# Ledger of designs, part 315: peptides against a protein of PDB entry 7UQJ

Target 1, 160 residues: chain A of PDB entry 7UQJ
Amino acid sequence: PELYQNFNITPPRGVLFHGPPGTGKTLMARALAASCSSDERKITFFMRKGADILSKWVGEAERQLRLLFEEAKKHQPSIIFFDEIDGLAPVRSSKQEQIHASIVSTLLALMDGMDNRGQVIVIGATNRPDAVDPALRRPGRFDREFYFPLPDVKARFKIL

## One batch from the design tools (peptide; made by RFdiffusion4, then SolubleMPNN)

Design b2_p27_8_s2 (from b2_p27_8, 16 letters changed)
Fold by OpenDDE base, seed 5:
Structure b2_p27_8_s2 (fold): chain B 160 residues (1-160), chain C 160 residues (1-160), chain D 160 residues (1-160), chain A 27 residues (1-27)
Amino acid sequence: as target 1 above (160 residues)
Amino acid sequence: as target 1 above (160 residues)
Amino acid sequence: as target 1 above (160 residues)
Amino acid sequence: LEKIIRETVPPPEEVIKEDPYPYPPLP
């Protein structure tokens, strides 16, 4: 958070964490959530898996996304973390899934409908950034992308 | 590995990482893999998701597990990391899934058939340790369990 | 970065990552650096080891710290990551180390001299937060502290 | 970061064998 205030950069509505699996994307999102909270101002952290929203909420995925964004707005400041967002919002080019097109459209609308004044950040994590719909990767949505490299051997020796 | 050599502790065949989602289980498994790799001795890291083995390998899941363990033995020293192992090896008590019982039995046999002389470690990660078959959590299998706590809110407040 | 802008929280000058070795502190710092850089605005990540600054630069440690902070200011937005900061800034109570007192004083002055307008964040990582000079852990310096919990000891002993 | 990533030892080759044959999902 703090780097962007120092940078006078408008906070993005959404941030895409990408990189090889097990590079700490989810841990980072969690660490960011709690690090932005103060004793006076708790950040509410919402976590969902992309595939879980599709599989558990067949036909209600849009409603659950809306409820999630409403709950995040009610409990702001808040972070919505989508783990495996490529599972929630795959590239629209798959001809067969009208269901995904509606979920992606709902997520796009929810991200676009986040007033820049809202204290809600959306973090998407993926191992496959190219599998995420390019419409989500545009300015005002996931307009910031973060590569999580594999932990370097030299970093690993010190982490162990 | 080096810590076990230093402590004269027999390396476990299997280790269960458990804790809330996004606590760094997968990151830690990857961090362990490269910290155990020296320039002289690269550890081969195999990663599979439990749900992917079930969904992608319908009818071949047992064969793919066998191939994975053979490949890990061929490329030893190696780590096999099963992310979401509760998806691969759910508790046997659900009467409906004869398919899971065979996969679990194959995984049990593969872990039991890892001679203590093999430089192959199996890491299972789960958010639901109680959803993992208790037979996998016995000595000689996942006889080692790691709780990944949520990074403490108070600790997090201080990082950000 | 972005979360603090959303939360209208003043960015810390410094953040202390603490926790046992193995907990991902260095990885997290690298991931934060990557995660604050966009294609348009690369964050310059400076990494130094506390012990390396003392051992490699005997008598020049203060100058190297000043140069590091100047270089970070020149290449802002930037992150300065001190791995093993307890090696750089031990508690002043050890009577024997006049040399450490001057390095700590220089680091304090450099952190105090970072105007809140500077796009430079300092991340210190330590395994021993109580070995870090309490003067560094005050507001306007490392006023934020992150505990990286061990993946539960029962876990670590079992994978290792 | 790219420069630091370039200066850092390349990760061990993950033999992520992509499964060449996606089998159809269960019904």
Scores: peptide ipSAE 0.000, ipTM 0.313, DockQ to the pose 0.056; fails the geometry check

Design b2_p27_8_s3 (from b2_p27_8, 12 letters changed)
Fold by OpenDDE base, seed 3:
Order: sequence, then structure tokens, then C-alpha cells
Structure b2_p27_8_s3 (fold): chain B 160 residues (1-160), chain C 160 residues (1-160), chain D 160 residues (1-160), chain A 27 residues (1-27)
Amino acid sequence: as target 1 above (160 residues)
Amino acid sequence: as target 1 above (160 residues)
Amino acid sequence: as target 1 above (160 residues)
Amino acid sequence: LPEVVKEVEPPPEEERRRDPYPYPPLP
């Protein structure tokens, strides 16, 4: 987190957390949000689940994404966390093409439309980065990827 | 594990981890599996996602649950972790009744059929314990519930 | 990471992860290190165990701490993770006083001597924050503390 | 409205009270 301040690194607009299930991706995103907040400057944390956006908002997913990004922009500084982003933006080559293609295009446009001055970070979490549309993994989108390894058995022992 | 043996406390067959998303439920289940494993006694950790059992195994979900419990029993001591168990066993009154009802009944029967002598612990994780069938939350099943609070803000502030 | 850049928040030099054993402190620290590393900018992760520094380097622990901080400074951006930091920096009132006091003083000096421009973050993990010298928990040191809750002790009880 | 997963606010004191093992107060 703080390492980036000292580096004058332009904040990635998007961060992809990937790794096996239960490696703490969602916990990390929350810990990051929480750790970036201060008593004076609270970071607003928006969480959405990829599959929930598709399933609950059939035909409205694009609108819900727009509203989410607008709300995140209104409540800057903010983190948008997409849990299971592979459920929202599957690779376009998967035969369930039409409904997903519009959502992916909307998410791409929203990530591209985040002006570099916006204090909105998007975190995507997935168990399968290869199931996420490669267009989302390009520079200016989820251009930063973080592997959450399975805690090595010895590392797991060291948690107790 | 060893504490329960020494106290003649029947280990709970089922533990429900509940709390807001990204509170570390899955991470904790893995950490516990790892912490209970010694070099001499490795605990086998089985992980399934509730929604994946329903979606991948349409019509075979019951069989897959049976196989999972048999495999866990064969590889004792073992932990079966159901991530998003609300996806597997929604409250019976929820309108998606028929497909879920048989799976819930199978899970109930499998949890009830785990003889007290089996070193198989079932951990369910959910973001909504109220969305889990109350029948699963009864004694002898997920009779043990754990709230994973949102990590306290003052704690969270301090990572970034 | 990046949220801090936008906020001009001085990076905490140190973060204390505290909470009962098994709560994922070490896993979180590794996940943070991984989650701050990009393909272009890898964060170097240094891990040391508090007790190992004391036990392996009797009479050289201070030198090893200095070398660790120098190496971390050389390999910026870097994270120094102290697992079981209570083993390194026990409260001065604990009867193993003399050897620990010099190590604590060295760690304090090293954390204080990390100029705000250094891209070195120190993460301490402990099971007992009260066993850590309060001097380490002051602003500019481990001024940031994360409680890793037990999954409700009933959780820990229920898994064992 | 997308539930603003609240400002990373401490779990409401009520939710902490419902946790039978609330976060021990950060020392």
C-alpha cells in the first residue's frame, strides 16, 4: 500500500486478485480498503459479486455497473471490489456470448472512462484469471495482477 | 482436535462460518485445517463451493455430495468446507425450491449420517446465515456458528 | 497502495498484525506482498521469525536486524515481515531482559531511522499484542494495528 | 442503490456484541 506512495506510482485503475479459492482475495481487498482509510479520510468500499450482477439484474447489469461507478466516483476515495469477476466478464469466446458481451463492454468503457485523477480503484477477484476477458487485463484496466498462492503447508502451520 | 479428545467433548460435526463477505471465512477454514495438521497427522481439506455443486452437477449434485462425504470419511481426519453454503442449501421457502430441496435433504442426511466417531468436520461458510435452511443449523449438523465480523476499522486503517 | 498516493498519507512504517494463532496473519502479509507486486514492480518480501532471530543469532541479532533493514532498503520496494514479533520484542518487564532490550532498541532505532522516503514497510505479526513492547506500537513505528479475530472461539473450539 | 458496503466502519457495536467473540478491543 504505502510502498506505492513512496514510488510515485500512478495508481492502477484496476487490480486483479487471482489465485485458488480461499486464499483471502476478498479479505485482502477489504483489508486494503480498511487500511487505506484514515479517521480523516475514509475510503468507501463497494463490493459486488460478478454472478450476482448477472443473475439479479438480468437486462440491468449495464445500468447497475454505471450506477456503481458513479456512486464510487461520488464517494471518492473509493474501492470497487468485484468478487468473482470471472462471473461478470467471462472470456468472450464462451458460448453464452450475448448477455456477457454487453456487460464486458460496459465494464471496459467504465474502466477506460475512469479519469486518471479519479480516486477510484477497481479490484477484481477471480479463481481463474484465464476465465477473465483478456481485454480487462490490459493496461489502464486490470493492469496489475496479484497471485494469491495457496498458503504453503509450512506457511499454514505458521498461521497458528 | 486434541483438546476435544482430552475433554471427551464430542467434536461438532458442523460449523457454520457466517459474516459479511470477505471477513476471512474461507481463509480461516484453511488455516484451521492447516493448524490441525501435524507432520504425523495431516488433515485432508475438501473444499466445495455451494453454487458450483448446483451448477456443475445439475442432476448429480446429490451423488457428488455423497462421494464427497465418502471421500472425506476415507481420508480421515478431514474437513469438508462448503464455501457459500447458502448457494447449496437456501431456505426451503425460497422460490427455487425443487432442485435445492433434494440437495438440502441429501446434505441433511449426510450430516446426520456422520457417525459421532467420524473425524470429519463440515464447515459451511455463508454471508447470510438466515439464507441457510434452519434445518442445517440444528444440533448434530451445523450446530456451531461463528460470526466473522467485519474487521474493525481501526485495525484495518493500519495496513495501508 | 494507490489510494495512499492520492491522499498524500504518510505511509505507516510499520503495521502490526495481531490476533490469535491461526487467524491468517502470515498469510495476509504474504498476500499483501504479492498484491503489491506487479510484473514491472516486484516488491521484495523479507520474512523473519522473531524467535529465530533471537535463537539463531545470539549476540548477532542486532547486526542481523541492521542487515535485514539495509537489504530491504537496497531492494526497495520491500516488505519486512516479522512473524511472531513478540518473540523479538517482548515487553521489557519479561525476565529475559538484557538480550531482548538491545534488540528492541535496535528495532526501534531501525524503524525510526527509516526515512519517510524509504519504500520499506515493516509488518509485525503477533498472537499477543500486549506482549509486544508498547514503544513499537507508537506513531512512526507499528502505528497501525490489525486485529485478526479468532473466528469466534466457538469456531476454534468447533474445529478442534 | 448498490449497497455501499459501508465506509470501512467498525462493525456496528451491535454486530460486535452479537459476535460472541467480539474483537477484543484493540489494546
Scores: peptide ipSAE 0.000, ipTM 0.318, DockQ to the pose 0.076; fails the geometry check
Fold by OpenDDE base, seed 1:
Structure b2_p27_8_s3 (fold): chain B 160 residues (1-160), chain C 160 residues (1-160), chain D 160 residues (1-160), chain A 27 residues (1-27)
Amino acid sequence: as target 1 above (160 residues)
Amino acid sequence: as target 1 above (160 residues)
Amino acid sequence: as target 1 above (160 residues)
Amino acid sequence: LPEVVKEVEPPPEEERRRDPYPYPPLP
C-alpha cells in the first residue's frame, strides 16, 4: 500500500504475482492481507485456488466468481487472492476453450466492474505468467506484475 | 544443514512444513536451500510436487523417487523438497490404496535408507499434515514438523 | 504499495518487521521489493545487516548509512532493508552507549530527513523489537510494525 | 551459515482444523 502512495501511481485493481514456485507469492499475498488489517481496520482476505474453482464449481464457476467479488465488496476493505490463477484463466488452448472462455470473460467483467474507489484489491499468483490469458494482464485488470525471484544465496541467510 | 553441523546436531532426515496455504513453506524451503549454499558449499535443491509425481509418473513414481534420492545423494549437500506431500502420501483412504501404498512404501524405504551421515535433507510441505500418512511422520522420516502460521493480521498493515 | 493509496493512509517512512527468526521477515522484504518492481518500474533493493554495519564499518557506520540513503534516493523508487536492525539500533545498554548512540542518531536523522514524497521505503527486520531503540519506533520512522508470528515452535527446529 | 530459524510448533489442533481457506468456498 505505502509504495504506491509514495509513487503517485494509481493503485491497480489487480496485482499479478509471478515467479518460480516457492518464492513466497502466496505468503506475500497473505502477509499483505494481514498487513492491511489493523485493530481499527480489518481487511477481509478471500483466497481461492484457480484450479479449485474449475474443478469444484463446474457450471457454477461464474456464479461463484460473482459471489466472491460481491462478498469482497460487501466486506471492504478486502483482498481477493487467486492462487495459481493460471489454472483459472489458462491461455486459450484449442481443446478446453468454451468453459474457460466463459470463466475468463466473467473474471474480466468483474475486474472491469470494480469501482476504482472500491477498497478491493485482487491479487493473482502464478508460476506461469505466460499461461495467464493476456486479457487479464491489461490495464485496469492485473496491470501490475510482480516478479518473485528466487532468493539470492546471500539473501537466504537472513531469512533463516 | 549448516546449523546442524555447527551445533553437532544430527540433521533430521525429514522435515515436515505444515500450515495454511501461502504461509511460505515452499519459500522457506528454497530460502533454506539457498541459505545453506555458500560460495564454497552450494546446496543442490530438488523440488517435486506430490501430485505431479502421481499424475506424471503413473507406474514410474517409485523409480523416479529412487532416482531423485540417488541424484540428491550424488549432489550432496542437497535438499529434496516435496511440495504438497499430502498429494504423494495421502492417508490411506479405501479407493486409492494400492498405487499410493506402493509410493508411500518406497518413500518410507528411501527415507529410512538415508545414511544419517548423508548431507541430504528431505523437506515435505503440506497444508494438511493430517492428510499425510502417519508412517511418514515417525522418527527417522519426517520426524521434525514445522508449522507455518498465517502472519498475524495486525502485523501486516505496517509493511504495506 | 497499492493498499495505502486506497486507504488514504500516509505511507510510513519505515516499516518494522518483527517476529521470531525464520518467520519470513527477510523473505517478505525481498518479495515486497520484487513485487514492487515491474518491467516498467524497477525498484532498487538495498540490503544491510545491522550487525554488519557495526562490525565492518567501525568509525564509518554513519558515513555508510548516509551513503546508503543517498544511493537509495538516487535510485528511486527504492527499498532499504535493514535485516537484524536490533543489531544496528540496540536499546541503550550502559556499556556500548557511545558508538551505538551516534549510529542510532544518524539513522534517526536519515529517516527524519526523508521527504515523505520520496520513493524510498525503509524496512527493518528484527527478532527482538524490544531490543530496537524506541526512538526508531516513533511516528515518521518505523511507525509501522509487522509481527511475523512463529509458525509454531516445533515446526522450525526440524528444518534446520 | 543460515541462522537458526527457531523451532515452530504445529498449531493447536483447533487452529489446524481451521479451514486453510479462511473463507471456504461459499456454500
Scores: peptide ipSAE 0.000, ipTM 0.320, DockQ to the pose 0.115; fails the geometry check
Fold by OpenDDE base, seed 4:
Structure b2_p27_8_s3 (fold): chain B 160 residues (1-160), chain C 160 residues (1-160), chain D 160 residues (1-160), chain A 27 residues (1-27)
Amino acid sequence: as target 1 above (160 residues)
Amino acid sequence: as target 1 above (160 residues)
Amino acid sequence: as target 1 above (160 residues)
Amino acid sequence: LPEVVKEVEPPPEEERRRDPYPYPPLP
C-alpha cells in the first residue's frame, strides 16, 4: 500500500501466483503479507480457498465474496489471498456450471470496483492458470502473474 | 530410510501432516524428500491429491492406489505424499459414500501390507485431521502426526 | 525485481530466508526467480553457495562478489541468491577468521552501494540466522527476513 | 533436489491440453 504510493505506480489490484503443486505459492503469499506489514502498519491477511467458498456457502458465495472485500477494505491495508482460485473461478466455457458464472461475475465486479487508492491487494494462487477465467487475468484484476516452477532439471542448468 | 536406520528408530509407515492451509505441509514433504536424498541415494517422491484420486479415477481409484504403492516399492527409497488425504479417506461414519469406503479400505490394506523394512514412507497432508478416517491414524499406518501451526502472531512479529 | 515492481514495494536490497534445513528456502528462492520472470522480462538468476565462494576462490572471494554484483546489475532485472550465507558472512566475533571479515565487509559495501532503483534483489538463505553477521541484517541490506519453520519442535522430535 | 523418478501417468490428452501443469515435473 504505502510502497505503491511512494513510487507513484498503480498498485496491481490482483496478483496471480501459478505453478505446479507444492512450489510454495501459499507460503509466498503469507510471507509477502508478513513482509509488507511493519510495526507501525500491520497488514490484515485474509485467506480463502476457492473450493471452500463454493462448498461451504452454496447459494451465498457471492455474498461471502462481497463481505470479504468489504472487510478487507475496512481493515486496510489488507491482502486477500485466494488459494486454488481456479476452484472459485473456473473457465466459463464449461457449459454445466451456471452457479460458477455468477460467482465469477461477482469476483470480477469486486475487483473492478476496487478504488485504485485502496490498500487492498488480491493474490490468487492456482496450479492451473488456464483453468482460471481469462476475464480475471485482465488489466485491473489479476494483471500480474508469477510463475512458481519446480526446479526442472533444465531450470537447474539455467540457474547454475 | 537411512535417516531412520542411523537413529535406530523404526521408520513410521505413515506420517500425517496437519494444520491450517498454507502452513507449508506440501513444501515440507518435498523438502523432507530432498533432505533425505543424497548424491548416492536419490529418494523417489510420489505426489497425489486425495480428491484427484477420487475424481479422475472413478471406479479405478483402488487400482491406482495399488499401482502407486507397487511403483513406490519398485523405486525405493520412496515417499508417497497424499495431499488433502481427507478427500481420499473421509470419516466412514458419513452414510453417503460407499465408493469412499472401498478406497479407504484399499489404502488401509496397502499401508498394513508395507513391510517395516521397506524404504517407503507415506506422508498424508490435511487441513482437517478429524475429517480423516480414524482407522488411518492407528499404529502401523499414519502413526505419527505433525501439526503445522500458523506462525504464531508473535512469530509473525519476529518475521516482521 | 518484477515482484517488487509488481508490488511497487521499495525492493528490499536483501531478503533473508532462514529456518531449519530442508524447509524449502532454496526452492522458494528459485520459485521466486522464475515467478518474477515473464515472457516479456526474464529475470537473471545468480546462485552462489556461501562456502563455495570462500573455498573455490580463496583470496579472490571479494573480487568474485564484486563481479557477481556487477554482472547482476548488467543483467537486471536480476536476483542474487546466496545459499548458506552464514558460510559467507559468519558472525565477526569469532576471532579466527580475518579472511571472512574482509568478505563480509565487501558484501556489506556492495549491498550498501546498490541503487534503490536497481532491479537487483539479493536473497540470502541460512539455517542459522544468528550465525550471519548482524550488520547484514540491518536496513538497506537484508532488511526483510522470512522464517521457514519446521512444523512444531514436538513434531520434529516425533519424526526423529 | 531428489530425482523424482516416478512417471505419474499423464492425465488424458484432453486434460493435458487444459492443464499447463499436468504433473508437477519431478524435481
Scores: peptide ipSAE 0.000, ipTM 0.276, DockQ to the pose 0.062; fails the geometry check

Design b2_p27_8_s3 (from b2_p27_8, 12 letters changed)
Fold by OpenDDE base, seed 5:
Structure b2_p27_8_s3 (fold): chain B 160 residues (1-160), chain C 160 residues (1-160), chain D 160 residues (1-160), chain A 27 residues (1-27)
Amino acid sequence: as target 1 above (160 residues)
Amino acid sequence: as target 1 above (160 residues)
Amino acid sequence: as target 1 above (160 residues)
Amino acid sequence: LPEVVKEVEPPPEEERRRDPYPYPPLP
């Protein structure tokens, strides 16, 4: 967080955490969120699962994404964390393809609209970065990617 | 595992990690697998998602569970980690109920059969411990539960 | 990272990650480093172990710390991660006390000198925050502290 | 494996109730 201020790096609109499952992507997102809040400036953390957006909100997923981004803007500074964002990626089945394409399109539009959204960061986590729509991985969206390697055996001895 | 050997503690058949999403349940399971393997005694870590067992293995889920437990036994000492184990335990909706009941029954039987399975530990992770079939939470199955709290607000303040 | 830019929060000079071993402090530091680097602006991640600084660099530890901070400044934006920073803390033995006091004093001076050091962040990780010299935990040094709680200690004792 | 060092405060309970995927209430 502070690194970026020090670094005069324009904050990406979105950050993609990728790597093998159980490498701490979700945990890191929470920790980043917390690492950026202070007593005076609490960060609001919104979390959604990609699969939940598709399965629970059939026909309302776009509206719920819009509401999520509105709430995140209302409660700025905020982080929106999409766990399993590859679950928003179209599993290519023809009827699901249209709904998924619409949801991805809505997410793209919401991310592109973040220029005017103040202090909202989006974090996507996936085990399959290549399953995430390449359009989400473009500049101005999830344009920064973080590989979460499995802790190696040597990192293991260092963690222990 | 090494700790269980060192402490002469009979390893639980199953351990349930529960708590809010992104509290590091999956990460802890890997860290435990990692902390328990030495250069001399590598622990094999098997990971499955509850939802994947249901969605990818329609009609073969029971066979895949059996194979998983056989592989885990073959590669002992081993950890079987079920991420989102609540995804194996349906909130009862009638037609899904039979297939899910069979998968849960198979998992129960596989866990009950672990007495003869040597050094295999099962870890289940869930955000919804109450959505996990109570039969899985009985002695000799997931009889040990671990709450992963959200990091305390004071821990947050120190971090910030 | 982005959050702090958005939040106009003055970056701490140092952040202390503390908590039991296996809590992912090292992994968090790596992921933070990764999270701050882009294709255009890679963050250089320097990692040292506190014990390695003392054991490998007997009599050169201060020089190696100075070189590390110079390299970090040269390769800014950068993170210096001290894993097991409590290993730099004096184990109270009289002859080691002087050498440790000198190393800690050098680290203090290097951290105090970071006002002129541009985009360098220091992360210390420890299992024993109370073993870290209180002088390191003052404002302008490791003034932000990250508790990495074990998933519930009762959890660990039941898994172990 | 990284433990959560810092969490962001969950949105207020009223907002968590509005959140279709609220974080479980902090105990």
Scores: peptide ipSAE 0.000, ipTM 0.333, DockQ to the pose 0.091; fails the geometry check

